# Peptides against a protein of PDB entry 6J54: the designs that were tried, part 244

Target 1, 223 residues: chain A of PDB entry 6J54
Amino acid sequence: NENLFASFIAPTMMGLPIVTLIIMFPSLLFPTPKRLINNRTISIQQWLIQLTSKQMMAIHNQKGQTWSLMLMSLIMFIGSTNILGLLPHSFTPTTQLSMNLGMAIPLWSATVFTGFRYKTKTSLAHFLPQGTPALLIPMLVIIETISLFIQPVALAVRLTANITAGHLLIHLIGGATLALLNINTMTAFITFTILILLTILEFAVALIQAYVFTLLVSLYLHD
Target 2, 42 residues: chain B of PDB entry 6J54
Amino acid sequence: QFQFTGIKKYFNSYTLTGRMNCVLATYGGIALLVLYFKLRSK

## One batch from the design tools (peptide; made by RFdiffusion4, then SolubleMPNN)

Design b2_p30_4_s2 (from b2_p30_4, 23 letters changed)
Fold by OpenDDE base, seed 1:
Structure b2_p30_4_s2 (fold): chain B 223 residues (1-223), chain C 42 residues (1-42), chain A 30 residues (1-30)
Amino acid sequence: as target 1 above (223 residues)
Amino acid sequence: as target 2 above (42 residues)
Amino acid sequence: ELSELLKYLALELAELALAVQLALLLLAAL
């Protein structure tokens, strides 16, 4: 069990936490374009960023589009960290609930406060769904209030659970394949195939979770 | 558009203002209840 | 309405991914 969860232990070097360096590393993968016409890799990156930016901010008005930079940086950060986490023996900061809560709570609070600040009436009205019978109004308002406070927790836990579960699966199936290599090569081949499919799935999940996380934050902002 | 009269004009689940008022009334009611029990306990 | 729909879709997608992963974990544990 210790070996199973060893990849989730915060790495330290010489007693210093290198987690900060790991968190900052993805930023190096996205260099700023220096030329009018960049190389293919940078051009593709910029194109992807532009596409995602347009899609994410399409639901927002001009005021909401001010958040574009932050939301795009968030999705790029989470996505890159999740993908890098799929590297063998790598540490993924997004597997840490503390990290995800550290992102979710401030962003959620910021969106909620901005909503109350600029759209007070709409934000308050959001606690009561339209068309609710009069007798259910008080109870439903309470439920919606509780639901609001669960949002950041759900956001963080969702990301953490998905990424962590994926890593655990890869380790478990990977370990099983290695163990079965010496026992039954046929079953080992099957498990290896499953491992490959699982890794592909985890790549997709890594990107999807990053997108969903950012999208939900954006949607909370849209109100 | 719905035509509301009386109290329903201000407290309804269909209009934006009505919904807002219902929410505020709910919170106000809860606050008053909490205050009542707090004062009763003393 | 669109935002709510997107929220539901995003939640469903996330839950589906989690469900698949959990199912695979259960299968791996067997």
Scores: peptide ipSAE 0.261, ipTM 0.795, DockQ to the pose 0.025
Fold by OpenDDE base, seed 3:
Structure b2_p30_4_s2 (fold): chain B 223 residues (1-223), chain C 42 residues (1-42), chain A 30 residues (1-30)
Amino acid sequence: as target 1 above (223 residues)
Amino acid sequence: as target 2 above (42 residues)
Amino acid sequence: ELSELLKYLALELAELALAVQLALLLLAAL
């Protein structure tokens, strides 16, 4: 049904796209702390940011830790947008492949160029795994080169596919529940229970995908 | 610790420099092949 | 090696989540 994909259409108001406002909205949910002891919400946010920052930056040297601000902002952005997208009748920008490619390609290129700039020898050596038999070197170098260029695409598609699939499932099960309410109340109740469990799963998936996206970017930087 | 002599010193899959040189040699070879076919087709 | 392991784990988690979602999607489509 056309209604299944209606939630993925970019919203417009008076013919003007409001996607820009939706993208900027998550920034309002994370205000800067103004007190030594903040409220519970801000304290939890700071704690989560510190934990994720310590975890992600633990694999990086001091030079790589300069990226901490960017990586933390990235995970906060993707995570918040994904969670907000699970609200009823909301639009999730991360379901748009163009959005995710717009994030993945610059970040990937930045990590690759940073690698070539500071660790030229190591970066070039990564096109050939250590211990490769001599006869397989040319073919393997080509494969690794292709693999490098697939990284940003895979990163974007992974995020898009996971979030989009989750949204479709919620809509399908939700629609089925509504349809069954007038047919069989008992079956509708079972379907509703599945919908609740699925919603919980999608909340977890939303956060996991944000983390995986940011982690992979971080790992590309570490290489 | 591997002791490489001769060409294996510069082109090996174990040392960082050797791997780099192998990659550069591969790209150079591909570039030369592309150039050869381009000039041949002309 | 640690980075490769983390990459592998991250990919496995993402693929597992996607597989579950696709399986449920197929069930919901029936």
Scores: peptide ipSAE 0.255, ipTM 0.795, DockQ to the pose 0.025
Fold by OpenDDE base, seed 4:
Structure b2_p30_4_s2 (fold): chain B 223 residues (1-223), chain C 42 residues (1-42), chain A 30 residues (1-30)
Amino acid sequence: as target 1 above (223 residues)
Amino acid sequence: as target 2 above (42 residues)
Amino acid sequence: ELSELLKYLALELAELALAVQLALLLLAAL
């Protein structure tokens, strides 16, 4: 059904892709504070950033805390794009696997290379869990190596799948509601109620997935 | 603390250095195997 | 240990969210 996936097509205006503008749009929602005491909106935003920063960076030492700006910008970007994507007739860039891979692969690579550069012994030792029987060492090292390379793919696919699935559900139930309006109004009302509940769930999922994505990147850095 | 003697001192799954050496040995072994099969195929 | 626990927890939350979405999708398809 082409109509179900039409919302996931990259939008164009006059043949020019506007995806770049859509990606840049969330940055306008988070202006830089200019005063010691700003308006309520900016203050709440800064408070949330500070709160999440403290929670995520608590596991890192001083060297790891240098990544706080990158991680906070990442969570704000993904979170804002996911929330904005729940608006009617909006395009969510994070539904595109290419977008999420474009974020996951460089960040994962940076964390892995940083680990090998500063903690070579610990990073290499991570390929072999403690207490492994001697006969299983080669096999387990291979498995752990494969597991490492699956990490960026898992990050991208997880985010893409969750956001895309949520959008599909909203479209399907929304379409069903519209179809039932002319058939049975009472049933349409029930379906509409489900749609509202689902929308609330998707708002939560949008934020959770942004947090999980950023948290896992942070944990890979710590590891 | 585990006290290992002999070859187990350098290749064990409990110490950090031992684990590192095991990983390096595994990669080295795989590299040698790949090289062997590559040379054999020629 | 804490990092591993957090990784498992994060993965579990992500999988749970996906499972709920899939379950709802199946329910909507019925």
Scores: peptide ipSAE 0.261, ipTM 0.796, DockQ to the pose 0.024
Fold by OpenDDE base, seed 2:
Structure b2_p30_4_s2 (fold): chain B 223 residues (1-223), chain C 42 residues (1-42), chain A 30 residues (1-30)
Amino acid sequence: as target 1 above (223 residues)
Amino acid sequence: as target 2 above (42 residues)
Amino acid sequence: ELSELLKYLALELAELALAVQLALLLLAAL
């Protein structure tokens, strides 16, 4: 059991935390283009960023589009860290709830404060869904208020749970495969096949969670 | 367009202003309730 | 309406992924 969670411990080198370097490493994979026509890799990256940016900002007005840089940096950061976390012997910072809360709470608070500042009436009105029966208004307002405060926690926990669960599954099935290699080769082959399928799933989950996290932050800004 | 008259004009679940007022009224009511219990305990 | 739909879709995708992972985790634990 200790071996299962060993990969989630913050790595240190000579007593110094190297987590900072790990967190900064993904940024090196996305260099700023300097040429009119860059090489294939940079061009594809910029194209993907442009497409995702266009999609994410399509729901926002001009004022909301000012958040494009922040949201795109967020999705790139989470996505890259999640993908890199699937590499063997890698540490995934997004498996740390503290990190995800550190991202979720400020972003959520910024969106909420922005809403109250620029759209006070609309923001207050969102605590009461349209068409609510009069007798249910007080209870529903309370529920919506509680729901608002749960949002940052839900963002962080969702991301953490998905990524952590995936890593645990890969570790468990991988370990089982190794154990079965000397016992029953046929069963080990089946387990290995499952591991491959799971790995593919985790790649998808890594991207989906990055997208969902950023999208929800964006949607909270829109509301 | 719903034409609301009387109290429904200010407190309704359909108009933006009405919804806002309902929310404010709810918070105000809760605040008053909390204040009442706090003052009663003293 | 679009924002609510997207929110719902995003939540469903996240929950689906989590559900699959949990189901697999349970199977692996057995």
Scores: peptide ipSAE 0.254, ipTM 0.797, DockQ to the pose 0.026

Design b2_p30_4_s3 (from b2_p30_4, 24 letters changed)
Fold by OpenDDE base, seed 5:
Structure b2_p30_4_s3 (fold): chain B 223 residues (1-223), chain C 42 residues (1-42), chain A 30 residues (1-30)
Amino acid sequence: as target 1 above (223 residues)
Amino acid sequence: as target 2 above (42 residues)
Amino acid sequence: ELSLLLEYLSKLLAELALLAQLLALVLAAL
């Protein structure tokens, strides 16, 4: 059990946390354009940012589009950290529930308070779905209120659980592959093939989870 | 468009204002219950 | 909206699973 979860322990060097450097590292992968015609990598990055921006902000009005910078930075951060976390012997900060809660709670709170500030009537009415029978109104309002407070927790746990489970599965199958190399080469080859396919899937999951996290924050803002 | 009369005009689950009032009434009721139990414990 | 998102995610996961199976088949044939 200790060996399985060892990869999720926050790395330290000489008693100093390296986690801060790991969190800041993805920012270096997205340099600001300095030329009219940039390098291929930068051009592709900017193109992807523009596409994702158009997709995510399509549901928002002019006031909601003011959050575009925050949402795009969030998806880029989570996406880049998740992808980098799939590298061998890498530490993924998004596997830590503390980090995800640290992102989810403030963003959720900001969206909720923004809703109450600018759309008070609509935000209050959101606690009661339309067409509810009169007898169920008090109970449903309570349930909807509880659901609201579960949102940041669900947001953080979803991201953490998906990324962590993927990492664990890669480690387990990888370890099994190494163990089977000395026992049965054919079985080891099959297991290795599964590992490759799983790794490809985890790349997709990493991007999807980043998108879902940001999208849900965006949807909470839209109400 | 729904036409409501009487109390249903202000407390309904179909209009935006009606839904808001229902939510406020629910929270007000809960607050009064909490206040009642707090005063009872004294 | 959440139900629509879950449906979208389910469809996306199904497509990814299909792609993974196709890739596995191609790799097995090679």
Scores: peptide ipSAE 0.019, ipTM 0.653, DockQ to the pose 0.015
Fold by OpenDDE base, seed 4:
Structure b2_p30_4_s3 (fold): chain B 223 residues (1-223), chain C 42 residues (1-42), chain A 30 residues (1-30)
Amino acid sequence: as target 1 above (223 residues)
Amino acid sequence: as target 2 above (42 residues)
Amino acid sequence: ELSLLLEYLSKLLAELALLAQLLALVLAAL
C-alpha cells in the first residue's frame, strides 16, 4: 500500500526540496526575548526551557552543564517538529531515519569523545562492569563495546519508530473513518472517537520522545 | 575496600585502574589475534 | 547508567500505560 506511506515521502516543490524550510520552520515559533518582561507566550516558553534545563542538567557537574544550550535546543527542535507533524497534511522530518541518525550520531560521538578526553580512565573502565568474573572479562568487554555502538542506532530508531507508528495509526484509523462514513455512520462515529483519543495520545508521545531522546544524550554525556 | 596482591592488583574487575587495565588487555589481545590471523592468512 | 535508563524507560512506559488506560476508560464511558 504505497498510499499509506505517501505522507512520509520528502516533499518537493517544482523539483526543489522544501524539507529545509520545514526543518527551519519551528525556529520561527521561538523568538528571542527582547524585554525583561515579555508577552505570555515567550514567558511560558522560557519558563519551560528553564524548567527542563534544571531537571536535565541537575545530574551534571559544572563541566557537563556547558552542554545545556545544545540539549535545550535539541529538545525544543524535536518537540516542536513532532508536535507540528501531527497537523493534518503535514510532513514530520523526525519520521525520517536519516534525520534522526543525523542528529544521533554526531551527538553520541561528541559525548563519547568528550568522555574519553576528560575522563579516560572512567570511560575505559565503563566497558567492564564491576564484579565480573575473571573468565568472562574478555567476552563482556566485547559485548559492552558492541552495546556502545548500538546506542546511536537505538536512539535514532526509537524516535523514528515511535513517531512513524503514531502517524501510521492516525492515517489508518482516519482512512477507516472516512470509508465507514458511507457504510455505517454509527460505526464511523466510534472510529472517529478513537481517532481523537489516539491523536491526544500522540501529542503526549511526541513530547515524551523528544524528552527521552535528549535525556539519553545527556545521560551518555554524564557517563 | 578490596586489597589485591600480585597480578590481581593490576588486573581486577573491582578497581577502576584494574578495570581499565583489563579493557586495555582485552583490546590488545584482540588486536594481536587479528594480526595473527591476518599474518596467517597470508 | 543502563539500569537508570531502564528504570526511566520502565517508568515512562508505566505512565504511557496509565494514559492508555485512562483513554480506554474515557472511551468506555462515552
Scores: peptide ipSAE 0.019, ipTM 0.672, DockQ to the pose 0.016
Fold by OpenDDE base, seed 2:
Structure b2_p30_4_s3 (fold): chain B 223 residues (1-223), chain C 42 residues (1-42), chain A 30 residues (1-30)
Amino acid sequence: as target 1 above (223 residues)
Amino acid sequence: as target 2 above (42 residues)
Amino acid sequence: ELSLLLEYLSKLLAELALLAQLLALVLAAL
């Protein structure tokens, strides 16, 4: 069991936290374009960023579009870290709940405060869904208030749980495959096939979770 | 459009202002309730 | 809005479900 969670321990070298370097590494993969027509890789990256930006900001007005830079940086960061985390012997910072809370809480608070600042009436009214029966109003307002405070926790836990669970499954099935190699080669082959399929799924999950996290932050901003 | 009269004009679940007032009333009621119990315990 | 959130989440979940089904089919074929 200790071996299962060993990959989730923050790596250190000579007592120095190399986690900082790991967190900063994905940023090096996305260089700033300097040419009118860049290399193929950079062009594809910029194209993808532009497409995702259009999709994410489509729900926002001009004022909300000012958050585009932050949201796009967020999705790129989470997405890149999640994908890199699927590499062998890699440490995924997004498996750390503390990191995800560190992202979720400030972003959530910023969206909530922005809402109260610029749309006070609408934000307050959002605690009560339209058309609620009069007798249920007090209870529903309380529930909605609690729901609001659960949002940052849900953001962090969702991302952490999905990525962590995926890594655990890959590790477990990988270990099982290795153990079965000397016991039953045929069964090991089947298990290995499952591992490959699971890995492909985890690549998809990695991107989806990055998108969902950013999307939810964006939606909270929109109210 | 719903024509609300009386108390329903200010406290309704359909208008923005009405919803806001309902929320404020709920919070106010809770605050008063908490205050009541706090003062009663002393 | 909650409705928009649900729509986006449903779409994403549908994509994941599709992938899961495809994987299940491949596994069943093995």
Scores: peptide ipSAE 0.018, ipTM 0.666, DockQ to the pose 0.017
Fold by OpenDDE base, seed 3:
Structure b2_p30_4_s3 (fold): chain B 223 residues (1-223), chain C 42 residues (1-42), chain A 30 residues (1-30)
Amino acid sequence: as target 1 above (223 residues)
Amino acid sequence: as target 2 above (42 residues)
Amino acid sequence: ELSLLLEYLSKLLAELALLAQLLALVLAAL
């Protein structure tokens, strides 16, 4: 049904795209702390940011730790948008491949260029794994080069596919539940239970995908 | 620690410099092949 | 590096597997 994909259409009002406002909205949910002891919500947010920051930056040297702000902002943005997207009748910008490519390509290029700028020899050497037999060197270099260029695409598609698939499942199961309400109440109740469990799963997936996206960007930077 | 002599010193899969040179040589070879086919077709 | 990534992914997959099992139990009740 064409109606299944209606939720993925970019919302417009009076011919003007509202996507810009939707993208900016998550920033309002994370206010800057103003007190030594903040409320519970801000304290939890700060705690989560600190934990994720420590985890992400543990693999980086001091030079790589300069990216902490960008990586933390990225995970917060993707995570918040994904969670908000699970609300009924909400639009998730991260379901749009263009959005994810818009994030993945610049970040990937930045990491690659940073690598070439500061570690030119190491970066060039990464196109050839250590210990490769001599006869396989040319082919492997080509494969690794192709692999490098696939990274931003894979990063974007992974996020898009996971979030989109989750949304579709919620809509499908939800629609099935509504259809079964008038057919068999008992079956509808079971389907509703599945929907609840699926929703919980999708909340976890939303956070995991945000983390994985940021982690992979971080790993590319570490190389 | 590997002791490489001759061409293997500069083109090896174990040392960082050797790997870099192998990559550059591969790209150079590809570029030359592309150039050859381009000039041949012209 | 790859081993660390795989370890993190394995932990995440384990959590997802638990949720999937719960879902499967509900599906089995249908």
Scores: peptide ipSAE 0.017, ipTM 0.651, DockQ to the pose 0.017

Design b2_p30_4_s4 (from b2_p30_4, 24 letters changed)
Fold by OpenDDE base, seed 2:
Parts: sequence; structure tokens; C-alpha cells
Structure b2_p30_4_s4 (fold): chain B 223 residues (1-223), chain C 42 residues (1-42), chain A 30 residues (1-30)
Amino acid sequence: as target 1 above (223 residues)
Amino acid sequence: as target 2 above (42 residues)
Amino acid sequence: ELSELLKYLAEQLAELAEAAQLALLVLAAL
């Protein structure tokens, strides 16, 4: 059981945490273009960034589009860290709830404060859904207020839980497969097939969670 | 377009201003209740 | 309305991913 959680322990080298280097490493995979026509890899990368940027910013007005850089940086960071975390013997910083809260809380607070600063009336009105019966107004306002404060926690926990659960599943099924190799080869083959399918699913989940996290932050800004 | 008259003009769940006023009234009511209990405890 | 719909869809997508993981977890536990 201790081996299951060993991958989630912050790695150290010579007593010094190397987590900072791991967090910065994905940034090296995204170099800035310096040519009019870049190589195939950078061109595809920039194309994907432009597509995602266009999709994410389609929801926002001109003022909201100023957040494009931050949101794109966020999705690229989370996405790259999640994908790299699926590599063997890799450490995923996004499995740490502290990091995800560190991202979610400032972003959420920025969106909420921005909303109150520029759209005070609309922001206050969002605490009460349209068409609510008069008798339910006080209770619903309280519920919506609580819901607002749960948002950053939900963002962080969702990302952390999904990535962590995926890693645990890979380790569990992988370990079971290795154990069954010497017991029953046929059963081991079945579990190995499940492991492959799970790995594919985790790649999808890694990207989806990055997208959902960024999208929800963006949507909170829009509200 | 609902034409609200009287108190419903200021406190409704359909208009932006009405919703805002309802929210403010709710928070104000809660604040007054908290204040009442705090003063009563003294 | 669009933001609410997108928010709902995003949450549903997240829940779907979680449900898939939970299903696999149950399967692995059996």
C-alpha cells in the first residue's frame, strides 16, 4: 500500500525539493516561434493553441478577451503537466491539492472581484436565479452564496481527484497484471488489456480535466 | 415585459434591479438578525 | 444562458470522467 502512494510524494534530490524544476519543465516544451514558417512541430502546436484560444475566448467580450493569455497559459500548463504525469516514474504536480488550490483560489477570486468591480448589478443579481418564487428567495440567495464559495474548492478537488484516481488505477491494475503473470497468463492478458484501455482513458481524462478547469474559470469570469 | 407596480417593482425575481434588491435585502436581513442576536446576548 | 449551459456541460463532462474512473475502480476492486 505504501508503494501505491509513493508516486505522489514530492521528489527530492540531495534533500532539496526538485518539484520546482518539474513544474517548470513543461514550459520548455512550448518554445516561442521565431520564424515566419516554423517547423512542423511548432506549427502544429501554434495551430492547436490558436484553435483552443478561439474556442475559449468566443464566450467573452473584448474586455474578457484580455484574460486570454492567462487562460491559455493555464490550460497549457495543466494539460502538459497531466500528460507528462502519465509517463512512467513521473511526478504529476497536479495531483497535489495544494497546487490546484493555489491556482483555483486566485483565479476564482480574480474573476469574482472583476465581476463585482465592473458588473456589480449583474454580479449581485446572479445570486438569485430568474423567476424564483418570492417565498424561496432568501433561502436560494443563501444557497447561491454558499455555492460561490465552493467553486474554487470544487475546481481544485475535481482536478486533483480525477488525476489521482487515474494514477492509482494504473498502479493497481499494473501491479495486478504483474502479479498474475506468474499465476495465470490468460488472466494477466485480460488485465493487461484493461490497463491499456485505462491508459487511453487517462490520456483523455488528463486533457478533459485541463479543459474543464480552464473553461469553468472562464465561465465564472463571464458570469 | 412584465410591468411591476408597487413593491414588486423594486423586489422581483425577473428584472436585474429587482434581483439585486432582493439579494441586498436578504443580506441586510441576515446582518440585522446577526446584529440583533449579538446585542441581545449582551 | 449560454454560460449556464456551458457550465452545465463542463460539469457533466467532469462527472462523466469521474464516473468512468469510479466504474474502473470498482472493477479493479472485484
Scores: peptide ipSAE 0.225, ipTM 0.791, DockQ to the pose 0.025
Fold by OpenDDE base, seed 5:
Structure b2_p30_4_s4 (fold): chain B 223 residues (1-223), chain C 42 residues (1-42), chain A 30 residues (1-30)
Amino acid sequence: as target 1 above (223 residues)
Amino acid sequence: as target 2 above (42 residues)
Amino acid sequence: ELSELLKYLAEQLAELAEAAQLALLVLAAL
């Protein structure tokens, strides 16, 4: 049991935490273009960023589009870290709940604060759904208030749980495959096939979770 | 679309202003209850 | 209404991903 969670312990080198270096590493994978015609890899990256930016900012007005830089940086950061975390025996910073809460809470607070500053009437009215019977108003307002405070927790836990569960599955099936190599080669081949399919799924999950996290933050801003 | 008279004009779940007032009234009521229990405990 | 629908769809997509992982977890446990 202790061996399963060993990959989630913050790595240290010479007594110093290297988590900061790991967190900064993904930024090096996305260099800024310096030429009119760049390399194919950089061109594809910029194209993907533009597509995602257009999709996410389509629901926002001009004032909401000011958040485009932050939202795009967030999705690129989370997505890249999640993908890099799928490497065997690698540390994924997004598996740390503290990190995800550290990102989710300030962003959520900023969106809520921005809503109250510029759309006070609409933001306050959001705590009561339209058409609610008069008798249910007090209870429903309380429920909606609780729901609001659960939002940042749900964002952080969702991201952490999905990535953590994926890593655990890869390690478990990978370990089983290695153990079965010396027992039954045919069964080991089956488990290895499952491992490959799982890794493909985890790549998709990594991107989806990054997108969903950023999208929900953006949608909270729009409301 | 909806015409409300009296108290329903200010406290309704169909208009934006009405919804806002209902929320404020609910929070005000809760705050008063908390204040009451706090003063009673002392 | 559109924002609420998108929120709902985003949450459903996240739940679908979790369900897929759970299904694989069950298969791995067997």
Scores: peptide ipSAE 0.246, ipTM 0.782, DockQ to the pose 0.024
Fold by OpenDDE base, seed 4:
Structure b2_p30_4_s4 (fold): chain B 223 residues (1-223), chain C 42 residues (1-42), chain A 30 residues (1-30)
Amino acid sequence: as target 1 above (223 residues)
Amino acid sequence: as target 2 above (42 residues)
Amino acid sequence: ELSELLKYLAEQLAELAEAAQLALLVLAAL
């Protein structure tokens, strides 16, 4: 039904797409620090960025740590957009597969090309798992090659599907609660409780998906 | 450490160099097969 | 090996999130 997917339509004002403004909006929530001792909000943000950066870059060498800025910006962007998307009547850009593919494909390609450039032998060796029987080598190399090309698609679809599914559930249960308010108040209260629990879960899912997306990109770089 | 002799020295699934050579050989073989079928179809 | 394990764990975490959403959907449908 059109009503179920109406929230996923790209918003326009006066015929002009405002998706660009929505995408840029989360950046305003993370101002650059100007002082050694900033306010509590900026301090917490910087602490969180430092913590996540340390955790994600722990598996990388010095050359891999060059990607820290990009990976941290990525997780902050995806996380902030996902959280903001849980606001009522809000548009979540990450529900659009085109956006997620636009993020996943360049990042994936950059990691793959970086691997081939600096670690050619290791990267080529990844197409053949260690200990493979000789008879299965050609088939397995083909499978691993296909698997490599599926990685950016899986990365984008995972993020899109999880965020979209969460929004759909909130809309469906929310619509059901509103409909049941005039039919049975007790049942409406139960569905409303489920809605609250679901929203809490979606906040967690939003952050987890942002983390998983960034982590997988980082792990592809490590390989 | 695995000691390989002969062809297994260059094409094995245990050493890094061997795995690389196997992958390159596989891609080369596929390329030759594609080329063969392309030339055959013409 | 560590990277493969982390990839596996990340994928499992993603699947767990999807399963949780599905479970809530089923619970809401009941």
Scores: peptide ipSAE 0.223, ipTM 0.789, DockQ to the pose 0.023
Fold by OpenDDE base, seed 3:
Structure b2_p30_4_s4 (fold): chain B 223 residues (1-223), chain C 42 residues (1-42), chain A 30 residues (1-30)
Amino acid sequence: as target 1 above (223 residues)
Amino acid sequence: as target 2 above (42 residues)
Amino acid sequence: ELSELLKYLAEQLAELAEAAQLALLVLAAL
């Protein structure tokens, strides 16, 4: 049973953690285009980046559009790391809560401070929803303040939990399939089919979680 | 447009300024309460 | 209001993904 969590241990080589190299590896998968007409893979990547950029930045004003580069880099990073993590025997850095908190807290703080800097009145007003009865104002302000500080934690935990759960399910079903191969081949075939469907789902979840993470950061900026 | 008069003009849940003032008043009240209990314990 | 709706939808999408994973887990356990 200890082998189930072995995939989540930070890999080391010669006693040195290689997590830094793993984190930097996705950047190599997205080379800078050099030609007017690029390869099919690069063209598809550029198309996806443009579509996601247009979709995410449509919510923001011109001042918010300055964050486009950061948000797009974030979604590309999280998405690529999540997809690469679905490979057999791969280590997914986003399964580490420390990494996700390390991304969520600075980005959240940047959006909050940017809001206070440029839209002080609006940002302070967000602690109180419109139309709140006067008697509920003090309690609601406190709740909204607490909610604000929970945002980075919820953002990080959501990403970590979803990716980690997906990995665990793949390992569990995969292990069950392997065990059933020696017991009942028909049942093993059924579990293998479930494993395939689960793997497809996890690919979708990996992309969705990357998108949701980046989208929520952008939405915090818009507020 | 809501026409607020008196205290409701500055402390309302509909206008941005009113909401801001309500938030500041809430934080100020909490700070004063904390200060009161801190001074009382000494 | 739009941002709140989008936040809600994003959270629901995440929960749906988790529910799908759990459903597959239950199905696999049978």
Scores: peptide ipSAE 0.220, ipTM 0.787, DockQ to the pose 0.022

